Peptides against a protein of PDB entry 2AUS. Designs and how they scored, part 240

Target 1, 323 residues: chain A of PDB entry 2AUS
Amino acid sequence: ADIKREVIVKDDKAETNPKWGFPPDKRPIELHIQYGVINLDKPPGPTSHEVVAWIKRILNLEKAGHGGTLDPKVSGVLPVALERATRVVQALLPAGKEYVALMHLHGDVPEDKIRAVMKEFEGEIIQRPPLRSAVKRRLRTRKVYYIEILEIDGRDVLFRVGVEAGTYIRSLIHHIGLALGVGAHMAELRRTRSGPFKEDETLVTLHDLVDYYHFWKEDGIEEYIRKAIQPMEKAVEHLPKIWIKDSAVAAVAHGANLTVPGIVKLNAGIKKGDLVAIMTLKDELVALGKAMMSTQEMIERSKGIAVDVEKVFMPRDWYPKLW

## One batch from the design tools (peptide; made by RFdiffusion4, then SolubleMPNN)

Design b2_p27_7_s1 (from b2_p27_7, 14 letters changed)
Fold by OpenDDE base, seed 2:
Structure b2_p27_7_s1 (fold): chain B 323 residues (1-323), chain A 27 residues (1-27)
Amino acid sequence: as target 1 above (323 residues)
Amino acid sequence: SLIDEFRAERARKEAELAAFLERLAKE
């Protein structure tokens, strides 16, 4: 579920200079690409790395990265962060995922039993990572947020599943099959969501990217490529946010920790240790960092380190040094 | 059925990939 986060205003008199920075909707096309994320519809067949390499070739980019590996045979939502935004994919690693899966049962099971057993897999499950995972093959818990059965046709079960990051749907299906007593395997899988990225009007193919880049470079039409690339700020929509004063932006952009006096507004429910996005009053991503205080502490305290800045995205020159 | 549509969509995406690779080979 998209957690609606309350916004608490700490300084209601804080203004922002419209001449400073580059709001997500006001970036020139070249700058938009430099700070972009593509909501790619990954085709089945290639690795996520091959697809990223193709995007780099198509768009003439030096650097790109993806927001969480899809197996070669898996299609669907693959966020690809570009150039200066490449590191924003780290915000997507812990983000929830949604899939549509086709499970094939190895025996006949009454539909009522299928539905009952699959419902029991909502919540915490124990998984063993597959052999080829970058993760040590230790048993670990993962949360299944929901399972929605879409269709049952004999031994074929189509379902939607929302899961914690790093939940293996293949393993889930295997365990469902064991619980049903007949066994099962994953016939097909598509990822329909990766954090804030979903199947919507922003989803683009590799073909779309080729065409849209051509329209820009050959015909001078930037509209298509502009729409095909989301601002990097999209990749942090699911994170708790802290909005800072213009006077604090340049310091944070230089890698200084955010101190409490720099805070204008913030989301409710920030805990110490949370990954947070530091934003300007124009909703520009300055940096990612670790909260060193709760929301309540950031409100009540007059001083101290609010956020340990880990990853700066904003260039140092977008805002003046006012310290 | 939704299952048939899901399978058909996969087949379409596989065909789209093939066409994409052919295009990239010509550029």
Scores: peptide ipSAE 0.587, ipTM 0.945, DockQ to the pose 0.965
Fold by OpenDDE base, seed 5:
Structure b2_p27_7_s1 (fold): chain B 323 residues (1-323), chain A 27 residues (1-27)
Amino acid sequence: as target 1 above (323 residues)
Amino acid sequence: SLIDEFRAERARKEAELAAFLERLAKE
């Protein structure tokens, strides 16, 4: 999520009409909710689905979806996309995750050995998905980006871990325990990051949502509920972006594929097959799609399909139809 | 210790959930 992507400008003269669209910071409260994502602090106990159902009840919503399941016993960062933004969770599924985990060792191990062995688990690991996962139980490689030991107290090891999507921390801890020769289990787990969503000032509880909704509906105070809901564009911050001309926005909003002439600027390092966010010049999310060209091909070519548009988010009427 | 704080925070979140469920039952 933190990879700064270079922005390559193709058309430095492209302007945007300030009267068109609704930039993320200029949405009326009802529209902000319709295109919102909550950075929820999921409590331990309930399923991610139960929590989504409660949010729908609290906020009187028809639709919502979460950006990646947390097990019932796991707490922390659960992005919940609302209403028209519900499908943006697709951008969060492949995103990296961070956890804080408490590992309990089943025997005494010198601290230096704990540190040495845990460092060996940085990089590529082989995992088998657990029985209860929707994923086929095939051996697969996953990347551990980093392991940071926070505290060691006898047999208890608190650590931060950054992982590729679909890495099982319980399985990682089991393998660490085996490598230490004493065995281990996961005592506690909290997710501290899901792509662009982290533990910060935007993290809210279910209680906060009840209170903030009440302040809005009964007292007419919108500030709290507005701050509790992030714009859907937050959910795509980690994706490579392509910014398009105002004249191309309505076509893409109608489900047309993005062609090369519509591109104003784009991130470096896009590959064929990458999930990309199509943005307006006001940083509004138009659609998600699959890159049909690399960044280099999108620069060099004058025509052709740049992005196969998979999911449109922007309403068709925010920008004028110019064809 | 950070471990004790981590456990204490979990216990707080469990208590918050219990209180939340009580609020939902009254609505």
Scores: peptide ipSAE 0.592, ipTM 0.946, DockQ to the pose 0.960
Fold by OpenDDE base, seed 1:
Structure b2_p27_7_s1 (fold): chain B 323 residues (1-323), chain A 27 residues (1-27)
Amino acid sequence: as target 1 above (323 residues)
Amino acid sequence: SLIDEFRAERARKEAELAAFLERLAKE
């Protein structure tokens, strides 16, 4: 269960003007697309970059980006951020991932031994990045949050695995095979989750996108394409949030750092250095930034820089300048 | 079995991709 972060209110009298901004559910279709993220079911075969290029072609977009590379042979959840939302993918890169993997063992192993050994791989593991990775080939630790064996059929093992970002499932399977004494390889892999994006009713194919775009452009039916695209705010649901006064929104939208007096409410458990989402009181994403204070410091202090604003998403004109 | 279903679903997605690429080439 996504642990609902506690919300601490600093200013319970803060109101928002309903005439300002565009809440995620009130965006016209063109604006919804400009600030959209597709929960794409990436097919096996193409690179993540090829798929992004196809989406840009299908939807007639200038820009798009993906929330974390899937290998060509890997299918499943690929968040694709569109147009003005393209840089929201930075919030998804550090997010946890879930996969379903088919492991093939190179010898016969008793089921009880398979289960016992795979359970030992829950927790911290040491990995070496593969040669093809743009990441420097240094040994690094990664977290395996859970392993759930779904089925064992002789030498074939189907399992669900939750992992820290940048955990290599192929390497995990190789090490499991070594620990079993027979060796193993990854036969198939599907990503079932990338942060807040999962296999649900929002998951769409490339074929769906073609059809839904035609329904909109040729038949004037926007419902399908609207449902196929999530608001960019979905891509930051897993981040700690800070909600700000209407009077602070325009300054942050112009690239000013968030100061403590601008905070209305915030999530508990923010640490200095955390990536945080700055939100309006209407749950619109204003910016991403680095927390310069903890939650406790943001509550106790009357002044100072709370967030170093790194990336603005909101247009400068959605809220008036009140300074 | 879940393994057979998992393999079959991959094969379906590969076929869907082939059909998509054929459609995209005609546009």
Scores: peptide ipSAE 0.586, ipTM 0.945, DockQ to the pose 0.966
Fold by OpenDDE base, seed 4:
Structure b2_p27_7_s1 (fold): chain B 323 residues (1-323), chain A 27 residues (1-27)
Amino acid sequence: as target 1 above (323 residues)
Amino acid sequence: SLIDEFRAERARKEAELAAFLERLAKE
């Protein structure tokens, strides 16, 4: 998520009308909530679905969705997209994850051997999804981006791990235990990152949400609830972006595919088939879509479908129809 | 130790959840 993508400018003279749209930092509180994502610290115990139901109850919402299931016993970063932003979770499902895990070994192993073997699990691993997974139970490769051992105390190993989406840490620990020859199990797990969402000042508890909602509804203080909810644009920070001219926004907001003439600037390294965020020049999320061209093709071509629009987020009336 | 802190943090979050559920039941 922290990879700064190069921005290529196609039209350096493109301006945006300040009267159009609602930039993420300038939304009225009701609109901010309608297009919001909570960086929730999910407690251990409840399902991710129960937590989403509680958030809907607390905040009096009709709709919400989470950016990737945490098991009941797992705590930590659970992005919860609200109302009109609910489907932005599509951007978060494929995002990388970080965890802190406590592994318990079933036998004594020298620390040097623990460190050596765990280092071998950085890279590609083969996993089978568990029975409880909605994912097809086929063997699949997943990437382990890094393993950082935090502490070893006898048979207890605390480590940080960065992984590709849908990597099962329980399965990873099982395989580490097998490789060590003694076996192991996952004692505890916390998710510390889900794409752009991490443990930072934006992380809030269910208790915080109750308090902040009351401060708003009873005391008229919106500051806390405003800070507790991130704009939906946060949920796409890790995606490659395409910024479009004002005259293209309304068409895309009506579900039209993005054509090359609408592009003002774009990230480098877009490939055909990538999930991309279509943005206004005010960094408002218009839509998610599938890239139909590479970055290079979008630069070189004068016409054609650049993005197949899959999900519109922006209301149709935020920008005028200029056609 | 970091392991003890990690366990303690979990226990704290479990207690926070219990307190939250008690509050939610009173509303």
Scores: peptide ipSAE 0.587, ipTM 0.945, DockQ to the pose 0.939

Design b2_p27_7_s2 (from b2_p27_7, 11 letters changed)
Fold by OpenDDE base, seed 3:
Structure b2_p27_7_s2 (fold): chain B 323 residues (1-323), chain A 27 residues (1-27)
Amino acid sequence: as target 1 above (323 residues)
Amino acid sequence: SLIDEFRAALEEKRKELEEFLERLKKE
């Protein structure tokens, strides 16, 4: 994640047993897949659901889920969480997104005016969700974090845009076109980022997945499929983290709330109500939950519920019950 | 141009999908 969060150490003497758990880099291949997330390069054409169905077929999986719908015509970064990791997509749904968009203007506009007007759309915008959205068609505000114009060629404008989750780029382009006075439409759209997932060496195609699965099953070569699947912990890199004692892991893995004595270290800037990731000292994801205290309260207090545990990921047997 | 490169890259992704769908029919 691009945002480095400060780490506050509460217990500097806390050690972890190397025999307990399965760190993200030390999982057997079958276990790695069970707790995996694919950074898929979704092609243009299919729905996100069709692509998830194909991945389940290719990899012989019972369940999978995607980290935020891409429209059929939209290509690019689609995180697909596998098997036991399926619900980690909850961490990705609220995450910021980046796109590269091609906007086509319906009239001639001077380049200086295009640049000036597009700059005005950085910040808060008012959007109406499209008809096909399961979301009630209420006007809502969304944040545009940045707009970077990459190229202007007559009526074609290529730009990079960073946006709050659930911002509709098609609607943004429509409003830009109205502000320019000529109208505009979205010609092409590619998602280049979804939270911690971006266009990098971890991005894989459907072809890659077919090939890599065959290399594993037919040739006994697991290296390719191992590299094609990221550990589920990658899907929470953008969240504030709380690291817990080995003695607290089993309780949280059984669905108990995290109490203050279990905390070893934590990120600064946690607020009450934030979604947080509960981690082991080996950077294994135990659970997601809602912070019931701020970072400051978690430091100052000796007792109380720090995190209301909403979703457990870690198996109950990875760490011993020490009570 | 960056626009031409962007369009070409998307066209390659469409072609890759067609090839993928043909592979799935043979399995």
Scores: peptide ipSAE 0.598, ipTM 0.944, DockQ to the pose 0.887
Fold by OpenDDE base, seed 4:
Structure b2_p27_7_s2 (fold): chain B 323 residues (1-323), chain A 27 residues (1-27)
Amino acid sequence: as target 1 above (323 residues)
Amino acid sequence: SLIDEFRAALEEKRKELEEFLERLKKE
């Protein structure tokens, strides 16, 4: 997720009006919540849906959604998008994940063999989704980006693993156990990363949310709840971005496709078909869309549809209609 | 050990959840 994408500037003279929009750091608290994402430390036990329901209750919200299901027994990083930001979860679903897993082996295996076999599981693996998955149960390839063994104690193996979205760690551990010849199961699992969301100072508990909401509503102290909620723009940090002219913002906010003349700057390496974030010059998320051109085509062409706009987030009135 | 610490941290999170659920019943 931390791939610094090069920024290519098409229009170095483009200015933005400071009176238009609401930059992520300058939203009133109510608006910040409406366009917020919580980096929740999901406890082990509840479903991701139960946790979302509790957050809605705690914060008195109408809508919320999570950035990728954690099984009931799995703890850790669960991005929860709030209210008008709810649909931003679509940017997080395809994002890479990191976990810390405790694997228990069903027999004794020399440490050197454990290390050697686990290293072989870095790269592409074939998985079958579990029966309880909302995903059609078809064999699919997934990437394991890295496996870092943290500790081996007899039959217990603690490891960090970075994986492509929708990689099942339980299935990975099962296959490792088979490869070791003794079998294995997942004893514990914690998600430590979901795209741009990780275990850091932004990670909050359900208790924190209760306390912080009370501090705001009862004591008038908004600082804690403000810090506990990330701007929705955080949820798209891992995506390639296209920054647009002020004059193009209202059109995109009305659901118009982004055309090449509206582009001020963009990330390198956009391919046709990529999910991209359309941003203002103040780093406000306008919309998510599908790239209809590569970065190179967007640079070289003077006209055409650059992005097919799929999901608008920005209200229509934040920027004036200039067409 | 890191394994023991990891298990202990998860157990603490289970306790925190129990406390949270008790708190939610009082509200």
Scores: peptide ipSAE 0.596, ipTM 0.942, DockQ to the pose 0.896
Fold by OpenDDE base, seed 2:
Structure b2_p27_7_s2 (fold): chain B 323 residues (1-323), chain A 27 residues (1-27)
Amino acid sequence: as target 1 above (323 residues)
Amino acid sequence: SLIDEFRAALEEKRKELEEFLERLKKE
């Protein structure tokens, strides 16, 4: 998520009409909620689905979805996309995750050995999904981006770990325990990051949501609920972006593929097959799609399909049809 | 210790959940 992507400008004269669309910072509160994502602090105990159901009840919503399941016992960062933004979670599913884990060793191991062995688990690891997973239990590789040991106290090891999506920390800890020769289990686990969502000032509890909704509905104070809900555009911050002309927005919002002439600017390093976010010049999410060209091809070519549009988020009427 | 703080913070979150569930029953 922290990869700053270079922005290449293709059309430096392109302007946007301030009367069209609803930029993330200018949405009325009802519309903000309709296109919102909550950075929820999931408590330990409930399933992610139960928590989503509670949020729907609290906020009187018809639809919501979570940006990657947390096990019942796991707490922390659970992005919950609301209403019309519900499908933005597909951008978060493949996103990297960070956890703080407490591992308990089943025997005494010298600290130096613990540190040495845990460092060996940085990089590619082989995992088998747990039996409880809906995913076929096939061996697969996963990347561990980093392991940071926070504290070692005898047989207890607290560590931060950054991982590829679908890495099972329980399995990682099991394998670390095997490598140490004594065995280990996961005592506690908290997710501290899911793509662009992290433990920061945007993290809210279920209690906060109850209170903030009440302040809005009963007291007319929208500030709290507005701050508690992030714009859906937050959920795509980690994706490569393509910014399009105002004249192209309505077509894409109707499900048309993005063609090269519609591009104003784009991130460097887009590859064919990448998931990309199509944005307006006001940083509104229009759609998610699959890149059909590289960044270089999108710069060099004058025509062709740049993005196969897979999921539209923007309403069809926010921008005029200019075709 | 960081371990003790981490455990304590998780226990507080379990307590907060219980309180939340009680609130939801009253609404």
Scores: peptide ipSAE 0.596, ipTM 0.942, DockQ to the pose 0.868
Fold by OpenDDE base, seed 1:
Structure b2_p27_7_s2 (fold): chain B 323 residues (1-323), chain A 27 residues (1-27)
Amino acid sequence: as target 1 above (323 residues)
Amino acid sequence: SLIDEFRAALEEKRKELEEFLERLKKE
């Protein structure tokens, strides 16, 4: 569920100058690309890095990055952040994921038992990272948010699964197979969601990107490539937000920490240590940072550092320096 | 069945990749 976060207004008189900045819906096509994220339908076969390299070639880009590795054999939702937006992928690393998986059982199991055992895997599970992972092979807890069985056909089980970031579906299927007593393996896997990116009208193929780029460069039609690229602000939709005064934007864009007087409105439920998005009143992403206060502290205090700014996205010249 | 449709859709994506790779060789 897209958890609609409550918005608390701290300064109801704060206005924004319409001449400053570039709201996501008003960016020229070149600027839109510079601050863009593609919701790519990754085909099965290539690595996520190979696909990013192809996108860079197709769109004539200097840099790009992906919002969470898909294995070569895994297809589906791969967010690819472009150019100046490349670093926004950091916001997608902790985001929940959804998959559709085909599990093959190594023996016959009654359907009722399959359903019962799979239901027991909703909640907290203990996993060991695979050998290929750069992470220490320590046991770790992960959350399975839900398992929805779509179809059972003998030894084949098709299911949808929502999981915490860094949950290994192959390992989950292995453990389900052990619990069923017959063993199992992952036959097919598709990622259907990565945080705010899902299978919807924004999902595009590599073919689409080739075609849409040609339509723009050869035919002068920008509408297709514009729709194929989401604004970088899409990649932070799932984060808690803090909206700041126009007078605070330039300082944050220069790398200054956000202080409490700069806050106009904010989401409820921010905790100290949370990753937060600093936004303008026009919903432009200024920076990502670490909350140094809770929402309540940001409301009650008159001064202090609210956010330790970690990654600036907005250019320094979009808003005037007012200090 | 949903399983058959899922398998067929993945196979189509493999074909699309092959076609894409052939396009990239011509550019």
Scores: peptide ipSAE 0.594, ipTM 0.942, DockQ to the pose 0.890

